Peptides against a protein of PDB entry 5H65. Designs and how they scored, part 16

Target 1, 294 residues: chain A of PDB entry 5H65
Amino acid sequence: QYLERTPLCAILKQKAPQQYRIRAKLRSYKPRRLFQSVKLHCPKCHLLQEVPHEGDLDIIFQDGATKTPDVKLQNTSLYDSKIWTTKNQKGRKVAVHFVKNNGILPLSNECLLLIEGGTLSEICKLSNKFNSVIPVRSGHEDLELLDLSAPFLIQGTIHHYGCKQCSSLRSIQNLNSLVDKTSWIPSSVAEALGIVPLQYVFVMTFTLDDGTGVLEAYLMDSDKFFQIPASEVLMDDDLQKSVDMIMDMFCPPGIKIDAYPWLECFIKSYNVTNGTDNQICYQIFDTTVAEDVI

## One batch from the design tools (peptide; aimed at target 1 F35 V51 M220)

Design b1_p21_2_s3 (made by RFdiffusion4, then SolubleMPNN; from b1_p21_2, 10 letters changed)
Fold by OpenDDE base, seed 2:
Formats: sequence, C-alpha cells, structure tokens
Structure b1_p21_2_s3 (fold): chain B 294 residues (1-294), chain A 21 residues (1-21)
Amino acid sequence: as target 1 above (294 residues)
Amino acid sequence: SAEQKLRQELVETAAKLDDEP
C-alpha cells in the first residue's frame, strides 16, 4: 500500500481513523528495558499479559511435584510411561510419558514428552534433548495440562503459553486427533488441547518527532518491527543485544535529537473513549526497521 | 529398539539431573 509521507503536524490535526506514512525521529521510548517490553497477547480477547518469571514457574512446578502420578493413567495407546525416581529430594517420583506415533515410539528429536511432577529445571533439561515437553497432571480419567499459568508446550528454549480466558482445556488423549505426531506444531497441539495460544509481542510507546510536531505511537509487534521474534528474544542474549543495538541506534544516549537517524514508519490513528473524554491514539504498523540497521 | 533408545536417553538425562542441586 502506497501512502504519501505526512508531517506530524498535519496528522495531529486530523480525525481518526486514518493511516499515515511518516518520517520522524525517535525522541524517546518506554519501557526502556527490553524484558519489560515483551508481553503475551491473546489474539481473541486481546488481553496483554506478562511473561511469567522463572520464579513463578518454579512455584507452579513445585506444586505439581507434590502430586502423585496416577498409575491407572500410565501406559496408554497414546504414550508409554516411565516413573523416574530422583536420587535426591527424598526419592521424588516423576512420571514421564513418551507420546507414540501410531503406537510406535519416535526418536528423541521427534518425541513429545508429557512430564508429571517435574521441576522447571528438569523440564528445561529434557526440552533441550527431546522435541517437546508438556507439563501435565493426573486428572480424574486422563492426563491433563498442568496449568495455563505455565507453558503448555516447551520446545527447546521456546515456551508456549495459552490464554486462560479463551481456552477450554481438553484432556491429553485429544492429542490423538493429530495426524502428525512427530513435528508437534504448537498451533496444532494447542488446537487439540483446546488452547488459544498467546502471542509474544513487543509492546512499546514511541515518542516521535519530525520537527513539525511530536506524537506518541504505540508499538505492538511480534516479529516485524525488529525482524526478531519476540518469542525468542528473552531466551537469547544475542537477540537481546540486537534489539538493544537497534534502539540505541535510533535513540542514542547522550546525543542530541538533531543527530538522531530518521525513522520511516507507518502509523494508524484510532479513537479511544475514556468516559467523557475522546482521545486519538496512534499505533505503528507494517514497519520494519531492521533493514535500515543492517 | 527405538523404545529402548528413547528410554535410555531418558535414563541418562535423569542421571545427570540427579547430580545437579
């Protein structure tokens, strides 16, 4: 879509909704810390949530570890089960269920593990060796997802979360509906289990200045703006560094704004009503800045 | 067998986990 460049001063005088192409300097942005800008977004209810901290997950998994695996739920047509007894921690029992593909156990790189009673550390270690890990608990008649406050699927260093509000959880046996039980596509797993997957997003507020006016624009983006997935950035130091470098490039500390590079971006205006007050807000969309940095 | 291999990998992993605090 072609849009002519519009100065901010003109935009600020116009009614919403409209789309604009702008050229402006990034005067400032918030939050300043990257980890504060990464959120989880539900595509259905649009709720923004914080990414759970390691400490939060520890609590959830510790609680899960206090529950005893139900022997009756072990070794089904869907999975083979093994009880792992820790040498330490008073011989804690952990149930690991290996999901089969048409009755056959796959290789580790294709294998989904269901873990019952594992700690965060254990789960993370296993997720680095096997294809995927789902934290589960023993339900009344079947294994069930442990808690949507924790990842429903862990693949390597990627934690997949589901929306508590929009999800209607189904038991683990619903994984049988998956035709392919080797690739373990997160969206497919989510669908089978009745989970609405949350999307990792960068959430920032940019203060833009083109010399004619100043405008605040909201950024909510998963992988377009930085060309870096929000889903991976928190677990990758190099990606974090890259984002920081990009932001420092556009908004260098200790330098006057006159020397800042120009940012080309698209923004859309929209109306927000708060009580009796009507406000026009702006959101960045369809914008990539990474190419300008490379 | 594939099963044996998979289970062996688990055992090996578990053993390493037990060595960690």
Scores: peptide ipSAE 0.236, ipTM 0.850, DockQ to the pose 0.013
OpenDDE base, seeds 1, 3, 4, 5: peptide ipSAE 0.232, 0.201, 0.226, 0.198; ipTM 0.851, 0.820, 0.847, 0.816; seeds 1, 3, 4 fail the geometry check

Design b1_p21_2_s4 (made by RFdiffusion4, then SolubleMPNN; from b1_p21_2, 13 letters changed)
Fold by OpenDDE base, seed 2:
Structure b1_p21_2_s4 (fold): chain B 294 residues (1-294), chain A 21 residues (1-21)
Amino acid sequence: as target 1 above (294 residues)
Amino acid sequence: SSEQQERQSLVSYSKTLDDEP
């Protein structure tokens, strides 16, 4: 939709909700550290969550590894099972279940692994080899997802998370509903298991200044603003550098704002109640900066 | 509404941000 450019001074005087096209300088932004700006967002309940750290995952998987795999749940029509006993750690049992496609084991790059009792290190090793991994545990009658605090699906270096609040977990045998058991599309896996997948998003607060006024606007974006997926940036040094370069371009350190480049973007205003106070907030939307930079 | 929930989440998030120069 076409919008005429509106100066910030005019926007600041108007009631919400409205949409605007603006041209402003990025005076400052928060957080300054990229890792702090990447969050998980639920499309259903809209909760923002932190991306779990490696240490958090270690604890979850260590706890899971204290449980012994149930022999009765091994080798079903859906998967073939292999059990390892560790030499150390009091003979810990690890079960790996290889999901079959129509009763046939697929190629390693197309095979989904269900890992029971694995540590983070073991899971990462297997994900690097087989690409698709689901951490599981033995339930009463079937394998179940281990914990929604951990990834429900690991594909290479990408961790897919589900919303604890919105998900209604189903047992692993519900993967039988998938016609294609080779591609392992995250959304399809999530649907089969009753998971509402979380979305990786960049969450930042921009202070925008066009010389007529100053306002703060939120950015919540998955892949459009930087033309870089938030889902991949944490695990890719080159993508991190690219985002940092973009931010440094718009907000160069040690340089006066007069020399900053102009940012063209769309913002929407909305009302927020904070106790007895009514506040107008602003959010950036439908904006791509990378096309102007690259 | 879902939109209100999103807005509230953003507001809550902003309160957790530390002051940065």
Scores: peptide ipSAE 0.053, ipTM 0.641, DockQ to the pose 0.410
OpenDDE base, seeds 1, 3, 4, 5: peptide ipSAE 0.051, 0.048, 0.032, 0.038; ipTM 0.651, 0.644, 0.529, 0.629; seeds 4, 5 fail the geometry check

## One batch from the design tools (peptide; aimed at target 1 D244)

Design b1_p22_1 (made by RFdiffusion4)
Pose (drawn by RFdiffusion4):
Structure b1_p22_1 (pose): chain A 289 residues (1-273, 279-294), chain P 22 residues (1-22)
Amino acid sequence: QYLERTPLCAILKQKAPQQYRIRAKLRSYKPRRLFQSVKLHCPKCHLLQEVPHEGDLDIIFQDGATKTPDVKLQNTSLYDSKIWTTKNQKGRKVAVHFVKNNGILPLSNECLLLIEGGTLSEICKLSNKFNSVIPVRSGHEDLELLDLSAPFLIQGTIHHYGCKQCSSLRSIQNLNSLVDKTSWIPSSVAEALGIVPLQYVFVMTFTLDDGTGVLEAYLMDSDKFFQIPASEVLMDDDLQKSVDMIMDMFCPPGIKIDAYPWLECFIKSYNVTQICYQIFDTTVAEDVI
Amino acid sequence: SFDSPLTDEEKTFLKEMREKLN
């Protein structure tokens, strides 16, 4: 009834901060390599960070495999422990600690594992069969998180990361403070270990063109715009194909802008200290499937 | 994975979707 759209030339003449409903074509976008759009964002210090690569994580887990699990930290009231020996793996030993709920191991889909000396591949397989996995190492007096450079929790396809700057790391026995040992809410796990969780976000720069003007608008969201979780997309091939297809739909490579579909959206202007623009309250996924 | 080539079926579907949106 009162759906009206503001041309871009009118927006460029106005001061910030304001909000606009617009319709424009996506002339171009960055990143050209779409996997680079997935960033980690700390809600406490507002720093943006890259997600560690497989090679980065492999280095950490292989380095963890050189250390011997400490027998003194095995079989507590918090967890049962099991050590596996290996052959042709530089004498590697793998410790899996099964976390108990009131002195009883829960079902595998509710059971959290702590693992010393495991590979990324093994941790991912364990994450399918069990509730979740925390990479750990034998500290002086207790099990401790392997490294904040690696995920503090792998749950399903989500690798949860913490902020190195904002976190004050606590040892594993502090998991006793969790209300139960079956739900394993990632924020609750992070609080018990003194970790400030990072948030996954899609970060992209859109160049919008409606024929009256041109404008650069940022995309920064976790799951609204694509209806694809940023927290899951780097570990899910189908979700990656969906992002590829949506961006190919709005900005197909090689063909002209005349043939592109229109992008209906809101944008908000703001002062940085020049005026910048950002997409908000917008989803392409509700009308596109 | 990301940046994987699209199949002919996917390209056809996207073309039809662009036409519908326009």
Fold by OpenDDE base, seed 3:
Structure b1_p22_1 (fold): chain B 294 residues (1-294), chain A 22 residues (1-22)
Amino acid sequence: as target 1 above (294 residues)
Amino acid sequence: SFDSPLTDEEKTFLKEMREKLN
């Protein structure tokens, strides 16, 4: 685990793959905007995806709201159903299915809602009232997840997404496999529904300079680097401010690099082939920078 | 916005849901 500190000039001359401990200044970083640095990563296929914006979700749920809930799929052993008919919106039908625990309706704070035809606004508001919300649609024989382009599970302000490529969706009745239907652990829900959960990650490129050399290092991290979960940062202004503060500390605007603080981190080198060209790239790993800031 | 105030209709809906869970 112990690595000696290596100057960048020496690293730049070495073959990959190798691991290094470095001390360098953060000359610059990209992207500059936090929301652009938060991505969704599949642990299986390793695809990076953008986190859907509110507008994207609005479209998905608006489309879902054009479909009428199937009456035949209401009130099963798994859930009790309630239909809400809007006064406006041409009498839009919204079906809310309350998942039961061993045949008993749980308290709101323990209750999972399955929602058909709800708008993003309605879903988000409900997620603050109940434990969790899953957007669903009426399938042929059972309720099904609405769309993997939208969250498969919403808990408070946290949106859980699944990989469209790697997931093999199963019908909602597979939630019966969960022994405890009160905690609604995202991974358990995902497993029951055949979903490969995506991971929120910070994705950034750091330009590091220790005075002996300059290299670019790639950062892909979920919660260690900033000690802030990427899954929560987009919905929490305070967390966003914290990340911005950290970045401003290491790369202060309007100040010369000579005054920048030193960043200590681990980087690993790896080979990347682009056609006939071989390039050595670097990635930050096992590094925490926010211990003294947060 | 996710934090927009509830409409009267939505409040009614929530009330009905609360009753469903009772």
Scores: peptide ipSAE 0.256, ipTM 0.832, DockQ to the pose 0.014
OpenDDE base, seeds 1, 2, 4, 5: peptide ipSAE 0.032, 0.033, 0.034, 0.034; ipTM 0.679, 0.684, 0.688, 0.687

Design b1_p22_1_s1 (made by RFdiffusion4, then SolubleMPNN; from b1_p22_1, 10 letters changed)
Fold by OpenDDE base, seed 5:
Structure b1_p22_1_s1 (fold): chain B 294 residues (1-294), chain A 22 residues (1-22)
Amino acid sequence: as target 1 above (294 residues)
Amino acid sequence: GFEAPLSEEEKKKIKELREKLQ
C-alpha cells in the first residue's frame, strides 16, 4: 500500500496501531556491535535467544565426549559407523556415522554425518568436507540429538538451531522418512527430528530524527532490510564489512547529524502494556537498504 | 539509504525519467 510521508511530530501524537511512511535521519542505533544485533527467533513461541558462543558449544561437546558410544547402535540400515579412540590418557571414543541413501554411501558433498563424542574443532573440520553434521548421543534404543543448546545441523559454516520449548525431539531413525537423503534440507531434517528451527534475525533499535521529532524504532529482520542473511553474516567477513559500511554510511562517525543522509522507511506503531503502564512503540517494516533510485 | 516499497505510480515515474535520460 502507498502512504504519504508523515512528520515524526505528528506521529508522536497519534494513537496506535498505525502505519507510516517517514523521512528521517538515523541519529543513532543500538547495539553498536554487529554480533550483538544477531539473535535467534522462534516462529512459534516468538522467543528471542542469543546465538551461542564458541565457548558455550565447547562445553556442550566436551560433556558429550564423556559418554561412550553404544556399540549396539552402530551400523544400522540407515548409517555405517566408524569408531576412533583418541591418543590421550583418557582414550576418548569418537563415533562417526555415515548416513546412507538407499543403503549406499553417498559422496562426501551429499553425505550427512552423525557424530558422537566429537569436539567443536573436529565437528567443524568435518562440516567443511561433508554436506552436513549432526551432533548426536546414544539413546536407549537409537541415536538421539545431543543437545538443542547446540546446533542440530551444521552445514559448512552455518549452524542451525532448534527451539527447546517448541520442539519434541524424535530419534535419529526418523530420518528414514526423508525421501531425499542427499540434499539434507534443514527444514526437512528438523521436521523429521521433531525440531522447530530457529531463525536468525537482526535485532536493532534505531533512533530516528527528522527535525520535527525523535522516536525509537525497532528492527527485527532476517534477510530483507540489509539484503544480507542474518544466518550467514556472523561467519562471513565480507558480509560483516558490508553491514558495517551501511551503518557507517547512515551514521557517519566523526561528523554531526546535519551531514547525515536522509532516509525513507515504513514504521508501524503498536501498544505495549506493562501493568498499568501503556506505551506506544514503533517498528520498521517493509524497508530495505538501497541506492538512490532517482 | 533506506527504501520503502515503491508504488506503481512511483515505478512509472522512475521509468519515465530513465527513458528521458537515455
Scores: peptide ipSAE 0.041, ipTM 0.411, DockQ to the pose 0.032
OpenDDE base, seeds 1, 2, 3, 4: peptide ipSAE 0.024, 0.053, 0.023, 0.011; ipTM 0.366, 0.357, 0.307, 0.301; seeds 2, 3 fail the geometry check

Design b1_p22_1_s2 (made by RFdiffusion4, then SolubleMPNN; from b1_p22_1, 10 letters changed)
Fold by OpenDDE base, seed 4:
Structure b1_p22_1_s2 (fold): chain B 294 residues (1-294), chain A 22 residues (1-22)
Amino acid sequence: as target 1 above (294 residues)
Amino acid sequence: GFMDPLSEEEKKKIKELREKLR
């Protein structure tokens, strides 16, 4: 898409919806902290929610670890089970279920683990060795996802979450519907388990100023704007530093806006109705800034 | 004779699991 540059003063006078290409300086942005700007977005109900903190997950998994795995649910056609008894914590029982592909155990790098009673630390360790990990609990007749407040799927350092509002959870045996049980695609796993996966997004408000006018533009982006996946940034210090560097470059602290670099981006206007009030809002779209920084 | 019911791959996975759970 090609658009001519439009000054902000002109944009501010126009009706919505429209698309614009602009060149402006980033006067300010909010939130200032990166961890506050990363959210989970539901593509179905469009709700935004916070990414659970490590402490939140610790609580969930600790609670799960207090439950004894049901022996009756071990060793099915779908998975082979092993119980690990810890040397500490009064001999805590951890059940690990290795999901089979057509009755055959795949290699570790292709293997999905279902874990009952694992701590966050243990789960994270396993996720670095095996393809994927799903925290589960013993249901009445089958294993079930532990809690949608925790990841339904962990792959390496990526935690995949589901929408509590939109998901209708199904038991773990529904993974049988997957033909290939070596390539654990998050969307496929989610579909099998009745989960609407949430999307990691950067959520920020930019105050843009081109000298002719000032407007606030909303940013909701997963991986294009920074060329950094929102799904990975919270777990990678280098990626965090990169985002911080980008923001500091466009909005350097301690200096006047006259010295700020110019940002080229696309924005779209849209109408928002709040009761009787109609407001025009702006959203950044299809914009990559990393190319300008690198 | 006694044969271990676990497959070699399963043994490997269990070993890996034990190492990770330490």
Scores: peptide ipSAE 0.022, ipTM 0.585, DockQ to the pose 0.010
OpenDDE base, seeds 1, 2, 3, 5: peptide ipSAE 0.033, 0.007, 0.069, 0.032; ipTM 0.717, 0.256, 0.759, 0.713; seeds 1, 3, 5 fail the geometry check

Design b1_p22_1_s3 (made by RFdiffusion4, then SolubleMPNN; from b1_p22_1, 12 letters changed)
Fold by OpenDDE base, seed 1:
Structure b1_p22_1_s3 (fold): chain B 294 residues (1-294), chain A 22 residues (1-22)
Amino acid sequence: as target 1 above (294 residues)
Amino acid sequence: GFMEPLSEEEKKKIEELRKKLQ
């Protein structure tokens, strides 16, 4: 959109809400570490959550592995099941359910697996061979999603999470509502299972300085600002390097701000109540790092 | 724009996060 450039000193004196176009230098930003800036956001309740650590997932799947798959839930019209006992001393039962498309087992790259009793490592290995993996458990009458604290859908290296607050989980047989059981679009799977999917977002605070004033602006963006999906960055070293390079370019370490590049972006002001105090905050919007810079 | 106007709930969450980041 078109807006006239406004100096920060003028913006700082104005009431909210307003939109501005600015030209400023990035004096500093937080958090410095990329992994700290990637969050999960619910589009409905607006809850921001940390992306679960691998260790957290390990615990969840270990706990799930203590449960024995229900034999009565094996081999339905929706899926073919295979169950085996591991060779370790614990001898845990693992069940894999291969979801069928119209009664026919699809190719691996089109097949959705439902996993009972699998470890994170095993699930990740399977996700590299099959289209998708859903961690499940045996319910009373049907398979059910294992835990919304873990991914409800794993596709390759991408973990899809759901909002515990907004989701009303339905049993796995609701996947029957999907006409095409080969693509396994996360949103479709979520809808079938009553899940409100969380969105990966970059969350950062930029300190902007144009020589007339200093302003802190909030950035919450999924894939537009960096032209890099927040959903992929944690699992891709090259994407991480790209983001780091961009930030280093905007805010070069070891040099004074006078040598920093000038950045043009859009910011919007908004009112926030902090206890009894009302303050004006700012958010970056409709701004993208130039492709030639990446 | 890419993002819809901030809801009140979102504003609160942002403020909470800002405090954490500072």
Scores: peptide ipSAE 0.021, ipTM 0.437, DockQ to the pose 0.022
OpenDDE base, seeds 2, 3, 4, 5: peptide ipSAE 0.007, 0.032, 0.008, 0.022; ipTM 0.270, 0.576, 0.277, 0.546; seeds 3, 5 fail the geometry check

Design b1_p22_1_s4 (made by RFdiffusion4, then SolubleMPNN; from b1_p22_1, 13 letters changed)
Fold by OpenDDE base, seed 3:
Structure b1_p22_1_s4 (fold): chain B 294 residues (1-294), chain A 22 residues (1-22)
Amino acid sequence: as target 1 above (294 residues)
Amino acid sequence: GFMDPLSEEEKKKIEKLREELK
């Protein structure tokens, strides 16, 4: 739908909810560091959470590695299993389960690995060679997802996470419901395992100024605003640089705001109640800025 | 009796993987 441009001064006087098209300068933004702006968002409960750091994952996988794989759960119709003992001081048991496609072991680039007792380093190495990796543990009757605090699916450098609150985990054998066991689409895997996938999102607060007024607008976007997936940016230096360049373009350091470029975007107003106080807030939506950079 | 469910090719693949994980 076409929206006419509205000056910020007029918007600030209007009741919510409404949608606006604006042209304003980005006076400032928060957070300033890109890694702080990338969050995980649940599409169901709408909870925002931090993307786990390497150190967090190390702890989870280290804990998982203290558990011994159950021999009874190895070599099912779904997967073939191999176990080895590490030669390090700990001598831990590591189990790798190779998921089969119609009873046949697929090529590495099509193969899903279930990893039991692996370290983050080992999992990362495997994810570079195989299509996908799922960290698992031995349950009572079947393999189960290790921990929703860790990725439920790792594809290359992409870590897919699930919502702890909204997910109702099912056992690994539910992967049998997938007809195609070669592509390993994250949403399909999630559905099979009862996982509500979390979405990577950029979360930022923009202070916008068009000369008539100033307002703060909230940005929560996965891939449209920067035309860069939030899911990939943390693992790609070039993408990070691109985002930084975009932000520097709109909000250049050491330059007066009068020289800032104009940002055209859509914002929607909404009411927020905090106790007895009612506040109107603004959110950026359906906006792409990448075209202005290139 | 017990039969190894893995083929020779699969075993080689796993062994290679194991070596890479060391």
Scores: peptide ipSAE 0.091, ipTM 0.726, DockQ to the pose 0.010
OpenDDE base, seeds 1, 2, 4, 5: peptide ipSAE 0.037, 0.036, 0.025, 0.086; ipTM 0.703, 0.697, 0.648, 0.722; seed 2 fails the geometry check

Design b1_p22_2 (made by RFdiffusion4)
Pose (drawn by RFdiffusion4):
Structure b1_p22_2 (pose): chain A 289 residues (1-273, 279-294), chain P 22 residues (1-22)
Amino acid sequence: QYLERTPLCAILKQKAPQQYRIRAKLRSYKPRRLFQSVKLHCPKCHLLQEVPHEGDLDIIFQDGATKTPDVKLQNTSLYDSKIWTTKNQKGRKVAVHFVKNNGILPLSNECLLLIEGGTLSEICKLSNKFNSVIPVRSGHEDLELLDLSAPFLIQGTIHHYGCKQCSSLRSIQNLNSLVDKTSWIPSSVAEALGIVPLQYVFVMTFTLDDGTGVLEAYLMDSDKFFQIPASEVLMDDDLQKSVDMIMDMFCPPGIKIDAYPWLECFIKSYNVTQICYQIFDTTVAEDVI
Amino acid sequence: STKERNLHTAASALSDSGDRGF
């Protein structure tokens, strides 16, 4: 009834901060390499970070495999422990600690594992069969998180990371403070270990063109615009293909802008200290499947 | 704000080259 659209030339003549409903074509976008759009964002210090690569994580887990699990930290009231020996793996030993709920191991899909000396591949397989996995190492008096460079919790396809700057790391026995040992809410796990969780976000720069003007608008969201969770996409081939197809739909390589579909969206202007723009309250996924 | 400045810096540093896609 009252759906009207503001041309870009009119927006460029106005001061910030304001909000606009627009319709424009996606002339171009960054990043060209779409995997680089997935960033980690700390809600406490607002710092943006790269997600660690497989090679980075492999280094951490292989380095963890050189250390021997400490027998003194095995079989507590919090967890049962089991050590596996290996062959042709530089004498590696793997410790898996099964976390109990009131002195009883829960079902595998509710059971959290703590693991010393495991590979990324093994941890991912364990994450399918069990509720979740925390990579750990034998500290002086208690089990401790392996490294904040690696995920503090792997749950399903989501690798949860914490902020190195904002976190004050606590040892594993502090998991006793969790209300139960079956739900394993990632934010609750992070609080018990003194970790400030990072948030996954898609970060992209869109160049919008409606024929009256041109404008750069940022995309920063977790799951609204694509209806694809940023927290899952790096570990899910189908979700990656969906992002590829949506961006190919709005901005196909090689063909002209005349043939592109229109992008209906809101944008908000703001002062940085020059005026910048950002997409908000917008999804392409509701009308596109 | 700090959030907005960090986003601006990050967004401005995004790559426009290389093999396209995930």
Fold by OpenDDE base, seed 2:
Structure b1_p22_2 (fold): chain B 294 residues (1-294), chain A 22 residues (1-22)
Amino acid sequence: as target 1 above (294 residues)
Amino acid sequence: STKERNLHTAASALSDSGDRGF
């Protein structure tokens, strides 16, 4: 729908919910550090979570490596298993399960690995050589996902996370339900395993000023605003630089706001109740800024 | 075979000095 431009001073006087088109300057934004703005969002329960740090993952995988793989769960119709024995750590064993497509072992670029007892480093190395990696553990009757605090699926440098609150985990044998066992689409894997996948999102607060008024608007966006996927930005220095460049363009350091470029965006208002206090909040939506930068 | 190639690929990723392998 076409929305006419509304000045901020008029918006600030109106009741929520409403949608607006605005033209404003980005006076300031928070957080200032890009890594702090990338979060995981559940599409069902709407919880925002921090992206786990490497140190957090190290602990999870170290703990997982303390458990011995169950020999009874090796070599099923779904996967072929091999045990890697390390020299260090008293001969730590890593179970590598190569998932088959209809009983046929696929090439590495189409092969999903289930990893039991691997370190983060080992898992990352494997994910760079195979299509995908799932960290697993031995359950009572089947392999199970290791921990939803860690990625349920790693594809190259992309870590796919699931919502602990909304997921009802199913055993690894449920991957048999997948018709395509070559592409390993994250959403399909998640569905098979009863996982509600989390979405990477940029979460920022913009202070917008059009000279008539000032308001704060929240940005929660996965890939539209910057035309950069939030899922990829943490692992790509060039994408990080691009986001930083965009933000510096709209909010240049050391320059007066009068010289800032105008940002055109859509915002929606909504009511938030905190105890007895009703507050109107604003969220940016359906806005792309990158096209104006190129 | 695909199996041998995949094992080799996995081994290359997992291999540290002194590991016993598969």
Scores: peptide ipSAE 0.618, ipTM 0.951, DockQ to the pose 0.013
OpenDDE base, seeds 1, 3, 4, 5: peptide ipSAE 0.616, 0.615, 0.612, 0.615; ipTM 0.951, 0.948, 0.947, 0.951; seeds 3, 4 fail the geometry check

Design b1_p22_2_s1 (made by RFdiffusion4, then SolubleMPNN; from b1_p22_2, 11 letters changed)
Fold by OpenDDE base, seed 1:
Structure b1_p22_2_s1 (fold): chain B 294 residues (1-294), chain A 22 residues (1-22)
Amino acid sequence: as target 1 above (294 residues)
Amino acid sequence: SEEQQELDKTASSLSDTGPRGF
């Protein structure tokens, strides 16, 4: 539907909920450090979580590496197992399970590896060489996902996370339900393992000013606003630079707001109740920043 | 084994890739 432009001063006087088209300048934004804008969002419980830092993952994988792989869980119909002993650390054993497709090992670029006892560095390197990696541990009767605080699936530089609250984990043998054991689509893997996948999102607060009024608008978006996937930005310097350039274009440092470009966007108002206090909040929606900025 | 050598080579030779602040 076509929405006419509404000045901010008029919007600020209206009751929620409503939708508006606005033209405003980006006076400021938060967080200023844009990596902090990237969050994980659960589509089911709507919890926002921080993307785990490398240090957090290191701890999880180090702890996992202290557990000895169960020899009884090696070599099933689903996977062939190898024990890898690191050259640099005699005594640290890594169990690597190569998932088979119809009893046949796929090519390395299509092969899913189940890794037990690997470090973050080793797992990341393996995920770059092979198609997909799942960190696992030995359960009582089967391999199990290591920890939902870590990625349940790593594909190249992409870390796929699951919601601890909403997931009901199933054992690794449930991957047998997948007809195609070569593509390893994250959603399919998640479904097989009982994982509710988290979504990468940009979470930001924009202070918008059109000269008639000032309001703060919330942005939560995965890939539309910047035309850059939030899932890839943390691992791609070029994408990071692009986001930085976009934000610097709309909110250039050291320049007066009078010289800022106009941002056209859609915002929706909504009511938030905190006890007895009713507040009207605003969210940006269905807005794409024009590529002509680069 | 050949597989162990490949894994060791992979773990040792590939550059580390991780999240970067911006």
Scores: peptide ipSAE 0.050, ipTM 0.552, DockQ to the pose 0.050
OpenDDE base, seeds 2, 3, 4, 5: peptide ipSAE 0.022, 0.024, 0.044, 0.028; ipTM 0.552, 0.655, 0.540, 0.621; seeds 4, 5 fail the geometry check

